# Designs tried in a protein design run: peptides against a protein of PDB entry 4ASU. Part 91

Target 1, 270 residues: chain A of PDB entry 4ASU
Amino acid sequence: ATLKDITRRLKSIKNIQKITKSMKMVAAAKYARAERELKPARVYGVGSLALYEKADIKTPEDKKKHLIIGVSSDRGLCGAIHSSVAKQMKSEAANLAAAGKEVKIIGVGDKIRSILHRTHSDQFLVTFKEVGRRPPTFGDASVIALELLNSGYEFDEGSIIFNRFRSVISYKTEEKPIFSLDTISSAESMSIYDDIDADVLRNYQEYSLANIIYYSLKESTTSEQSARMTAMDNASKNASEMIDKLTLTFNRTRQAVITKELIEIISGAA
Target 2, 83 residues: chain B of PDB entry 4ASU
Amino acid sequence: FTFASPTQVFFNSANVRQVDVPTQTGAFGILAAHVPTLQVLRPGLVVVHAEDGTTSKYFVSSGSVTVNADSSVQLLAEEAVTL

## One batch from the design tools (peptide; aimed at target 1 T127 V143 L146 A210)

Design b2_p30_5_s1 (made by RFdiffusion4, then SolubleMPNN; from b2_p30_5, 16 letters changed)
Fold by OpenDDE base, seed 3:
Structure b2_p30_5_s1 (fold): chain B 270 residues (1-270), chain C 83 residues (1-83), chain A 30 residues (1-30)
Amino acid sequence: as target 1 above (270 residues)
Amino acid sequence: as target 2 above (83 residues)
Amino acid sequence: SALAAAAAALQQAVLEALKAASKTATITVD
């Protein structure tokens, strides 16, 4: 490569490094906010799931309609965040289909739609976009819950799949159950809850749905921002290493050019 | 006893004497060893009676309350403010 | 019945609350 070629490459990589560093800083700021907001959201969300854990609600085997809510976002450059959720969704959908269940899907975030559209387009009830530009709100969760409730799809059991935040360097794709009113009301384990009005239970379940969705959005966002921060940091480090290598190559090439010119002068060949 | 909104935690697995919650039929008190129940909150006043005799008041917009067989209670409000 | 009306009112209140909350949403249906 000529000195000019190496110089051009160096300039290009340095520019990329500046971009990745900037993106890292943006992701870091968003992560810090997301982590702070996740703390109360986790208490709130776990509280909403407590009933299902305590009552050990099970769906009868004869029930066939299943809902999968996949939670992600629209934005890339965050490692395996989207693919992990999509992989789990595919696995769950395949397992349910093999068991003779009908599966419908809600996709939160354009990335879920883009990954699964070709193979699962007929199973989507609704997809949400413009996810991840702003921190998720309870309003966002309410929109998702309302669309589900207004879809007319009467599922028996469902799953919400999202990335749970562990630490700045770790997340885990998890699944939490969603139960229909009919499933809850018919569960033998619910008999311990005395004097529950059917209307109260319905309303309770609607709130529970929104609560769980909100929780999942907060977990997903925190996981995504941390993963993006890590990805951009890695990209910046890789760029730095490449800059160092090219700089060495530049120096060697420069010396070679100088040597050649000197030889040409001495030999009179120039 | 857990009491939280999406953005704020007021109580997290705390021991309390009594919690008064607003429902459509009126306010009712949840005491220790209350029977398992599910309720939906109407906008109104929540009163938490601590074991030491202190009382805290909150306004909630809406939400749910769960009393489990193990005596755990989850009060989840969409919006809540301390009074 | 009065009870049915009260139940319906409660249901409506929950839906309205969710709808009100949704006004602060930043995501959209695709």
Scores: peptide ipSAE 0.100, ipTM 0.697, DockQ to the pose 0.678
OpenDDE base, seeds 1, 2, 4, 5: peptide ipSAE 0.090, 0.099, 0.107, 0.092; ipTM 0.702, 0.656, 0.718, 0.740; seeds 1, 2, 4, 5 fail the geometry check

Design b2_p30_5_s2 (made by RFdiffusion4, then SolubleMPNN; from b2_p30_5, 14 letters changed)
Fold by OpenDDE base, seed 4:
Structure b2_p30_5_s2 (fold): chain B 270 residues (1-270), chain C 83 residues (1-83), chain A 30 residues (1-30)
Amino acid sequence: as target 1 above (270 residues)
Amino acid sequence: as target 2 above (83 residues)
Amino acid sequence: SAAAALAAARAAAVREALEKAAKDATITVE
């Protein structure tokens, strides 16, 4: 490569490094906010899930309709955040299909749609976009919940798949259950919850749905921002290493050029 | 006893003496070892009676309350404000 | 009946709350 070529590459990589550093800072700020907002959201969400854990709700095997809600976002450059969710969704869908279940999918975030479009397009009930630009709100969760509730799709059991935040350097793709009203109402373990009117239980479940979705969004967002921060940091470091390598190459090339020129001068060839 | 909104936690696995909740079926008090139940909140007042005798009042919007067999209670409100 | 009215009111309560909350949503259906 000529000195000009190397210089051009250096300039390009330096610019990339500036961009990745900037993106890292933005991600860091968003992460900090997300983590703060996750604290109450986790308490809230875990509280909503408490019934299912304590009551050990089981879906009868004869029930065939299963909903998968995959939670991610529209935005890339966050490592394996989207692929992890998609992988889990695919695995779950395959397992359910093998068990003779009908599977429908809700994709939260364009990345889920994008990854699964070719292979699972017919299974999508609905997809949501404009996810990840702003912190998720309970309103966002409500939109998703309402869309499901208004879709007329009567699922028996569901799975919400999202990345749970563990630490700034760690997330885990997890699945939480979503149960239909019928499943909850018919569960033997629910017998201890006596004198619950059907309308109350329905309302409870609808609210629970929104709560769990909200929780998943908050976990997902925090995980994503953390992962993006890490990804941008890694990109910046990689750029730095490349800059160093190219700089060495530049210096060597320059020395060679100078040496050649000197020889030409000394020899009278120039 | 856990009492939270999507954005704020008021109680997290706390021990309280009694919680009065406004439900769609009527207001009731939750005591220790209350029978398991599920209720939906109506707009109204939540009163938390702490073990130390402190009483805290909250206005809540919609939400739910769960009393489990293990005496755990989850009060989840869409919106809640301290009074 | 009063009971039916009450049941109807209760049945709509959460849905109405969700609809209200949805007003501040930033995501959209594709």
Scores: peptide ipSAE 0.580, ipTM 0.931, DockQ to the pose 0.641
OpenDDE base, seeds 1, 2, 3, 5: peptide ipSAE 0.571, 0.567, 0.556, 0.554; ipTM 0.924, 0.926, 0.926, 0.924

Design b2_p30_5_s3 (made by RFdiffusion4, then SolubleMPNN; from b2_p30_5, 13 letters changed)
Fold by OpenDDE base, seed 1:
Structure b2_p30_5_s3 (fold): chain B 270 residues (1-270), chain C 83 residues (1-83), chain A 30 residues (1-30)
Amino acid sequence: as target 1 above (270 residues)
Amino acid sequence: as target 2 above (83 residues)
Amino acid sequence: SAAQAAAAARAAAVRAALEAAAKNATIVVE
């Protein structure tokens, strides 16, 4: 490569490094906010899941309808955040199909739709977009819950799949159960809860659905921002290494050119 | 006893003497060893009686309350403010 | 009856609360 070519490439990579560094900073700010907002959201969400854990609610094996809610966002450049959720959704859908169950999917975020559209388009009930520009709110969760409730789709059991935040450098794709009203009402373990009107239980379940979705959105967002920050940091480091390599190449090439010119002068060829 | 909204935690696995909650079927007090129950909140006043005798008041919007067999209680409100 | 109306209103209270919250949502159905 000529000195000119190397210089052009150096300039390009330096510009990329500036962009990735700026994106890292933006992601860091969003992560810090997301982590702060996740603390109460986790208490709230885990509290909502407590009934299902403590009552040990199980879906009978003869039940065939299963809902999968995949939670992600519209925005890329965050490592394996979207692909991990999609992979888990595919695995779950395949396992359920092998068990003879009917599977329907809700996709939260355009990335889920984009990844699964070709292979699972017929299984989607609904997809949500404009996810990830702003921090998720209880209103966002309510929209998702309401769309499910108003769809008229009667499922026996569901799975909500999302990335749970562990640390700034770690997330884990996890699944939490979503039970239908019928499943909850028919569970033997619910017999200890006395004097529960059917309407009360329905209302409780609808609220629980929204709560769990809200929790999943907050976990997902925090995981995504941390992953994006890491991805941009890695990109910046890779750019730095490339700059160093190219700089060395430039210096060597420059020395060679100078040497050649000196030889030409000494030989009288110039 | 856990009492939280989506954005704020008021109590996290705390020990309290009594919690008065406004439910759709009426207000009732949750004492130690209360029978398991599920209720939906109506807009109204939550009163938390701490073990030290202090009383805290909150206004809540919608939500739910769960009393489990293990005496754990989850009070989850969409919106809650300290009074 | 007023009692029936009140009972019906209570039965739909959570749904109404979710609908109210949804007004402030930023995500949309595709």
Scores: peptide ipSAE 0.603, ipTM 0.933, DockQ to the pose 0.559
OpenDDE base, seeds 2, 3, 4, 5: peptide ipSAE 0.600, 0.596, 0.599, 0.588; ipTM 0.935, 0.934, 0.936, 0.933

Design b2_p30_5_s4 (made by RFdiffusion4, then SolubleMPNN; from b2_p30_5, 13 letters changed)
Fold by OpenDDE base, seed 3:
Structure b2_p30_5_s4 (fold): chain B 270 residues (1-270), chain C 83 residues (1-83), chain A 30 residues (1-30)
Amino acid sequence: as target 1 above (270 residues)
Amino acid sequence: as target 2 above (83 residues)
Amino acid sequence: AAAEAAEAARLAAVLEMLKEAAKDATITVV
């Protein structure tokens, strides 16, 4: 490689390193906010799931319609965040199909659609975009819930798949149940609940849906920002190591060029 | 007893004597060993009676309340403010 | 009929609440 080639490569990698460092700082700020906002959201969301855990609601085997909601975002450069959710969605869809279930998919974030479009395009009901530009709000969850409720798709059972935040270096892809009104109203385990009006149960379920979606968005966002921060840190370190290697190569090459020029002058070959 | 909004937690797995809730069907008090039930909140006052005899008041916009068979209670409001 | 109307009104109220919450939403349907 010529000195000019090495210099151009060094300049390029230094520019990449500046970008990755800046992106790390932005991700760190977003992570710190997301983690703070996740604390109450987790209590709220887990509280909303308590009924389903306590009532052990089961869908009858004769019921065939299943909904999968995959929660992710539009933004890349966050390691395996999107591929992890998509992998779990594919596994779940395959298992349900093998059991003779009809599967429909909702994608939260453009990355889910981008990964699954070729293989599962016919199963998508709707996709949501503009995910991950701003922190998710309860309003965002309400939009998703409303769209599902207004879709006219009468599912029996569903699953929401998202990355649960564990720590700054760890997340886990998890699934939580979504039940239809008909499934809840017909569940034998609901018989212990005193004289519940059908209207009350419907309204309760609509809140529950929005609550679970909101919780999932908050977990996903925190996991994503953490993963992005880590990915950008790793990219910055890798760039640093490459800069050091190229700098050594530059210095060696420069010395060799100088030596060659001196030999040519002394020998009169030039 | 858990009482939270999407952005704030007021009680997390706390022991309380009584919770008065405004529901669409009417206001009722949740006591120890209340029968399992589901209700939807209307805008109104929530009153929490602690075991020590203290009371706290909240205004809630909307939401849900769940009383489970294990006596666990989840009060989930879309918006809530301390009064 | 009155019960159905009351039910419809309650559902409408929840839907309106969700719509009101959605005013600050940034997520879009595609």
Scores: peptide ipSAE 0.082, ipTM 0.860, DockQ to the pose 0.644
OpenDDE base, seeds 1, 2, 4, 5: peptide ipSAE 0.100, 0.056, 0.024, 0.064; ipTM 0.858, 0.786, 0.812, 0.825; seeds 1, 2 fail the geometry check

Design b2_p30_6 (made by RFdiffusion4; failed a check: too like the target's own chain)
Pose (drawn by RFdiffusion4):
Structure b2_p30_6 (pose): chain A 181 residues (1-270 with 5 gaps), chain B 83 residues (1-83), chain P 30 residues (1-30)
Amino acid sequence: ATLKDITRRLKSIKNIQKITKSMKMVAAAKYARAERELKPARVYGVGLIIGVSSDRGLCGAIHSSVAIIGVGDKIRSILTFKEVGRRPPTFGDASVIALELSIIFNRFRSVISYKTEYSLANIIYYSLKESTTSEQSARMTAMDNASKNASEMIDKLTLTFNRTRQAVITKELIEIISGAA
Amino acid sequence: as target 2 above (83 residues)
Amino acid sequence: AAAEERTAQVKAALEAAAERFEATVKPFTS
């Protein structure tokens, strides 16, 4: 309730809001990179339960929608392939998955809507390239919603700060008048 | 005729005369009228004879060539670079 | 025998592709 507590909380939630907004543009830039590389990947990959995701969270209902194998550390987190999503998926990564060894992944539509031999590795590559395009755009909205929630939280606390600032001024003033009187 | 690597796409549904292709057994020159076959590639060159008579030369490390029941061919390699 | 030979060639091609494209994914064990 003290001004010091409110000033500390404002800076704390402003830091979260700046970071979440900073990741909205990052997901927007990385999504643009992912879609630019999805066009040649879709024309390349045309011709057992495999779950495709990533280690990196903060992407909304992507890991929860997909329901030994399992690519993406966050899919084994419910009940394996690790270190994906930090960097764009290469064909070599799809090859290692095939080397160690009917498929579930998120297909890219737009920024809002989604759906859940040598040839076998091409399907894994097709899922990896589709998944990261899906993972990034969903993260763009997840951090946009978080930036909205943190801003609403700042507005509520600013009103508290103005009430407390007024209450401190009047209290100090009363202590002066009474001390005089 | 479709020729693509994971990185870039060279030809998108040609519309081409013939394509020389490296295969595990020697080499195969795929004409417009060729038998339906499924083949796997080896380290070798790919020569693309354009419809206007010109030539295109690329290199292939590995992959697959697929010619369907119709006059359609899809050639895909892990890496294709010039030169 | 022909199947084993062809499997060996596929495996060698995939290993050469994994080295050429600098694979970053690792198999985790528990």

Design b2_p30_6_s1 (made by RFdiffusion4, then SolubleMPNN; from b2_p30_6, 18 letters changed)
Fold by OpenDDE base, seed 3:
Structure b2_p30_6_s1 (fold): chain B 270 residues (1-270), chain C 83 residues (1-83), chain A 30 residues (1-30)
Amino acid sequence: as target 1 above (270 residues)
Amino acid sequence: as target 2 above (83 residues)
Amino acid sequence: AAAAAREAAIRAQLEATAAKYDARVVLAKE
């Protein structure tokens, strides 16, 4: 390689490193905000799930319609965030199909569709786009919940799959149950709850769905920003190592060129 | 007793004496060992009575309240402000 | 040539992502 070629590559990699460092800083700022906003969202979301955990709601085996909601975003450069959710969605869909269940899928974020469209296109009801540009709000979750409830798909039970935040270096893909109004109203374990009006129960379930979606979005966002920060840090380190290697190559090549020029001068070979 | 909005936590697994909630069917007081129930909040005042006799008032827009068999209560408001 | 093309593609992707992610990100000028 010529000195000019090496210099051009060095300049290119240095520019990439500047971009990755800048993106790391942006991801760090968004992570810090997401972590602060996750604290109340977790209390709120876990509070909404408490009924389902305590009532031990079971769907009868004869009920066959299952909904999978995968929660992610539209944005890349965040390691295994999207692939982890998609992998668990595939596993769950396969297990449910093997059990004779009908499976439909909702994708929150375009990346889920991008991964699953080839193998699961017929199972998709809807994909929500423009996810991850701004921090998720309860309004966003309410829109998703409303669209799901108005989709006309009468599921019996469902699963929401998302990345739960553990720490700045760790997330775990988790699944939480969602239940239809009919499944909850018919559950024997709900008999301990006194004279619940049907309209009250319907409204309660609408809030519950929005609450769980909101919680999942907040967990997903925090996990994603942390993973992006790590990915950009790794990219910056890899670029640094490549710069060092190319700098050594440049110095060696420069010495060789100088030596060649000196030999040509001494030998009188023009 | 847990009382939260999407953006703020007011109580997290706290022990309280009584919580007065505005529901669509009417206001009711949640005491210790209240019968399990599910209710939907209407816009109105929530009053929390602490064990020490302190009373706190909140305005809520909408939401849900759950009273479980284990006497745990989840009050989840879409919007809530302290008064 | 293949390495240079890959670097250019990665740079373009990073720039596009950075622009969408935060308009305050200062991109390195060539």
Scores: peptide ipSAE 0.018, ipTM 0.790, DockQ to the pose 0.015
OpenDDE base, seeds 1, 2, 4, 5: peptide ipSAE 0.010, 0.013, 0.008, 0.010; ipTM 0.783, 0.783, 0.800, 0.805; seed 2 fails the geometry check

Design b2_p30_6_s2 (made by RFdiffusion4, then SolubleMPNN; from b2_p30_6, 18 letters changed)
Fold by OpenDDE base, seed 5:
Structure b2_p30_6_s2 (fold): chain B 270 residues (1-270), chain C 83 residues (1-83), chain A 30 residues (1-30)
Amino acid sequence: as target 1 above (270 residues)
Amino acid sequence: as target 2 above (83 residues)
Amino acid sequence: AAEEERERAIREALERTARRYDARVVLAKE
């Protein structure tokens, strides 16, 4: 490689490093906010799931319609955040299909669609975009919940798959159950709640769905920003190492050129 | 007893004496060992009576309340403020 | 000021609950 080529490459990598450092700082700021906002969101979301855990709602085996909601975002450069969710979605879809269930998919964030479109296009009901630009709000979750309920797909049971935040360096892809109104209403374990008005139960379920979606979005966002921060840090370090290597190569090449020129001068071959 | 909004936690697995909630079907008081029920909140006043005799008041927008068989209660409001 | 802001948020939440509309979410239907 010529000195010019090395210099060009150095300039390019230095620019990349500047970008990755900037992105790291942005991700760090977003992470800090997301982590703060996750604390109450987790209490809220886990509280909403408590009924389903306490009631031990079972879907009858004769019911075949299953919904998978994958939660991620539109934005890349966050390591395995999207692929982890997609992998679990694929696994779950395959397992359900093997069990004779009908599976439909909802993607929250464009990345889910991007990964699964080729293999699962026929199973998609809807994809939600513009996820990850701004922190998710309860309003966003409510819109998603409403669209799901209005999709016309009469699922019996569902699964919401998202990355749960553990720490700045760790997340885990989790699955939580979603139940249809009919499934909840018909569950034997819900008999202790039978004196509930049907309209009340419907409204309750709408809130429950929105709550769970909101929770999943907050977990996902926190996990994503943390992962992005780590990814950008790693990219910045890799760029630094490459800059060092190229700088050494540049210096060696420069010395070789100088030596050659000196030899040519001394030998009179110039 | 858990009482939270998406953005704020007021009570997290706390022991309380009584919680008065505004529901679409009417306001009711949740006591210890209350019958399991599900309700939807209407905009209104939530009153939490602590075991120590203190009373806290909150205004809530909408949401849900769950009373489980194990006497656990989840009050989940879309928005809530301390009054 | 904080209470007023929270009261405003409650009103906004009620409006959202009624309308169930948020322009920040774009749907892609197949």
Scores: peptide ipSAE 0.031, ipTM 0.828, DockQ to the pose 0.221
OpenDDE base, seeds 1, 2, 3, 4: peptide ipSAE 0.020, 0.015, 0.021, 0.018; ipTM 0.817, 0.810, 0.797, 0.814; seed 1 fails the geometry check

Design b2_p30_6_s3 (made by RFdiffusion4, then SolubleMPNN; from b2_p30_6, 20 letters changed; failed a check: too like the target's own chain)
Amino acid sequence: SAAAARAAAIREALKATAEKYDARIVLKRE

Design b2_p30_6_s4 (made by RFdiffusion4, then SolubleMPNN; from b2_p30_6, 21 letters changed)
Fold by OpenDDE base, seed 5:
Structure b2_p30_6_s4 (fold): chain B 270 residues (1-270), chain C 83 residues (1-83), chain A 30 residues (1-30)
Amino acid sequence: as target 1 above (270 residues)
Amino acid sequence: as target 2 above (83 residues)
Amino acid sequence: EERERREKEIEEQLRAAAEKYNARVTLVKE
C-alpha cells in the first residue's frame, strides 16, 4: 500500500475508534441507569412470577397452542444479545413442534423479526418495534400485554424468552412461563383459589402479564446496554491495535521511500 | 411479605404482622396464615403493621395482591407512595 | 480500494447508529 493509502486507512480507523469510544460512554451511562432501575423491577417481576412457581401451574397435554415471546430490541452492536434470544426461540419452537404443539411468536424488538422472518414468518403474530432507544416503562409493557391478550390467538401456555442480567460481563438467556386465563382457571393446583371472582382473576392475569413483560424488558435492557458497552470497548481496542499496526507499516514504508530517494540521489538516477 | 412498584421496593421478603389492602371487592387485612387468595388493588390506603408494632402507610393506585398457601404475600402496585 | 470502501461504509453505519442512539422512541406494533 502507498503512504497515501495507509494514511487514509488510519484516518478512517481513528474516526471509527472515536465513534466506538463515544458509543461506549453512552452505553455505559445507559447501563448504569438500567442497572439501578433493574433492582426494583426484579423484585417486582419475581414477585409476579411467584404465583406460577408456588401453584405449580401445569398445562394439560391435550392443549396444543403455545405462544413464544422473544424479548430484545431494535438496536445492534451489542454482541450476541439478539442471537441468543433467537437461538432459544428456535430451539423451543422446534421442541414444541416435535411434541405436536402449535406455536405462534411475538417479537419484542425488530431484531427478532429480522433474524427469524425467513424461517418462522408464518408463525409471527406481531412484532413490536422502536424498542431500545428509551428505557422501557410499565406503560410499554402494558401495551404489549394488551396486544397479546387481544391478538385473537387462544394460546394455552406460553414462554417469554429474554436475557437475564447477571453482571456487567455476563447475561443468561432464560425462559419464564406464561399461562392463559383458562389454563390458570382450570389448573388443579389453583383449587385453593376457587372462590376467586372471574373478573378479579381476569384483571389479575392482565397485571401479571404486564408485570412479567416489564420485568423481561428491564432485564433485557440492562443486559443489552452492558453487552453494547463491552462490544464498543472491544471494537475500540481492536481499532487501537490496527492503528498501531498501520502506524508501524507507515513508518516502515516511509523509511523505504526515503531510502529509495537517497539511493536515487546518490546514484544520480533522480 | 413483598411490597413493590415497578420503580420502588418497600418490603422485600419481610416478616410483618398484618397488611391492610384496598381491593376492588373491598378492603381486607392479611394476617398470618391467611387463606390463599388473589385480589386486584383499587386506589387507596395500604397499611403495613410490623412485628415491632410500627405502622407504615402507603397510597397505591392499582395492581395485584397474592396470598399464597405458604403465607407469602406479594403486593405489587403500579404506583405507590409513602404517606 | 475495496477495503477502504468497506471501512467507510462501516464508519457511516456506526455514525448513523451513534446519532440515533439517544433518540426517544416509543414502542410501536407492526
Scores: peptide ipSAE 0.026, ipTM 0.818, DockQ to the pose 0.074
OpenDDE base, seeds 1, 2, 3, 4: peptide ipSAE 0.047, 0.025, 0.020, 0.114; ipTM 0.824, 0.799, 0.809, 0.870; seeds 1, 2, 3, 4 fail the geometry check

Design b2_p30_7 (made by RFdiffusion4)
Pose (drawn by RFdiffusion4):
Structure b2_p30_7 (pose): chain A 181 residues (1-270 with 5 gaps), chain B 83 residues (1-83), chain P 30 residues (1-30)
Amino acid sequence: ATLKDITRRLKSIKNIQKITKSMKMVAAAKYARAERELKPARVYGVGLIIGVSSDRGLCGAIHSSVAIIGVGDKIRSILTFKEVGRRPPTFGDASVIALELSIIFNRFRSVISYKTEYSLANIIYYSLKESTTSEQSARMTAMDNASKNASEMIDKLTLTFNRTRQAVITKELIEIISGAA
Amino acid sequence: as target 2 above (83 residues)
Amino acid sequence: SVPKPSSTTLPTTAEEEEAALELFREAVAE
């Protein structure tokens, strides 16, 4: 309730809002990179339960929608392949998955809407390229919604700060008048 | 005729005369009228004879060539670079 | 037989990716 506590809380939530907004544009830039590389990947991959995701969270209902194997550390987290999503998926990564060894992944449509031999590794590559394009755009909206929630929180606290600031001024003033009187 | 690597796409549904292709057994030159077959590649060159008579030369490390019941061929390699 | 990678982690370097591709090419050739 003290001004010091409110000033500390404002700076704390502002830090979260700046970071979440900073990841909205990052997901927007990385999504643009993912879609540019999805066009040649879609024309490349055309011709057992495999779950395709990533280690990196903060992407909304992507890991929860997909429901030994399992690519993406967050899919094993419910009940394996690790270290994906930090860097764009290469064909070599899809090859290692095939080397260690009917498939579930998120297909890219737009920014809002989604759906859940040598040839076998091409399907894994197709899923990896589709998945990261889906994971990045979903994160773009997840951090956009978080940036909105943190901003609404700042507005509510600013009104509290103005009430407390007025209450401190009047209290100091009363202590002066009374001390005089 | 479709020729693509994971990185870039060279031909998208040609419309081409013939394509020389490296295969595990020697080499195969796929004409417009060729039997439906499924083949796997080896380290070798790919020569693309364009419809206007010109030539295109690429290199292939590995992959697969697929010629369907119709006059359609899809050639895909892990890496294809010039030169 | 082509040896399988022992670790569950994916390659982090270009050299490891090239080695994995060589192994995969050998497996396809077999």

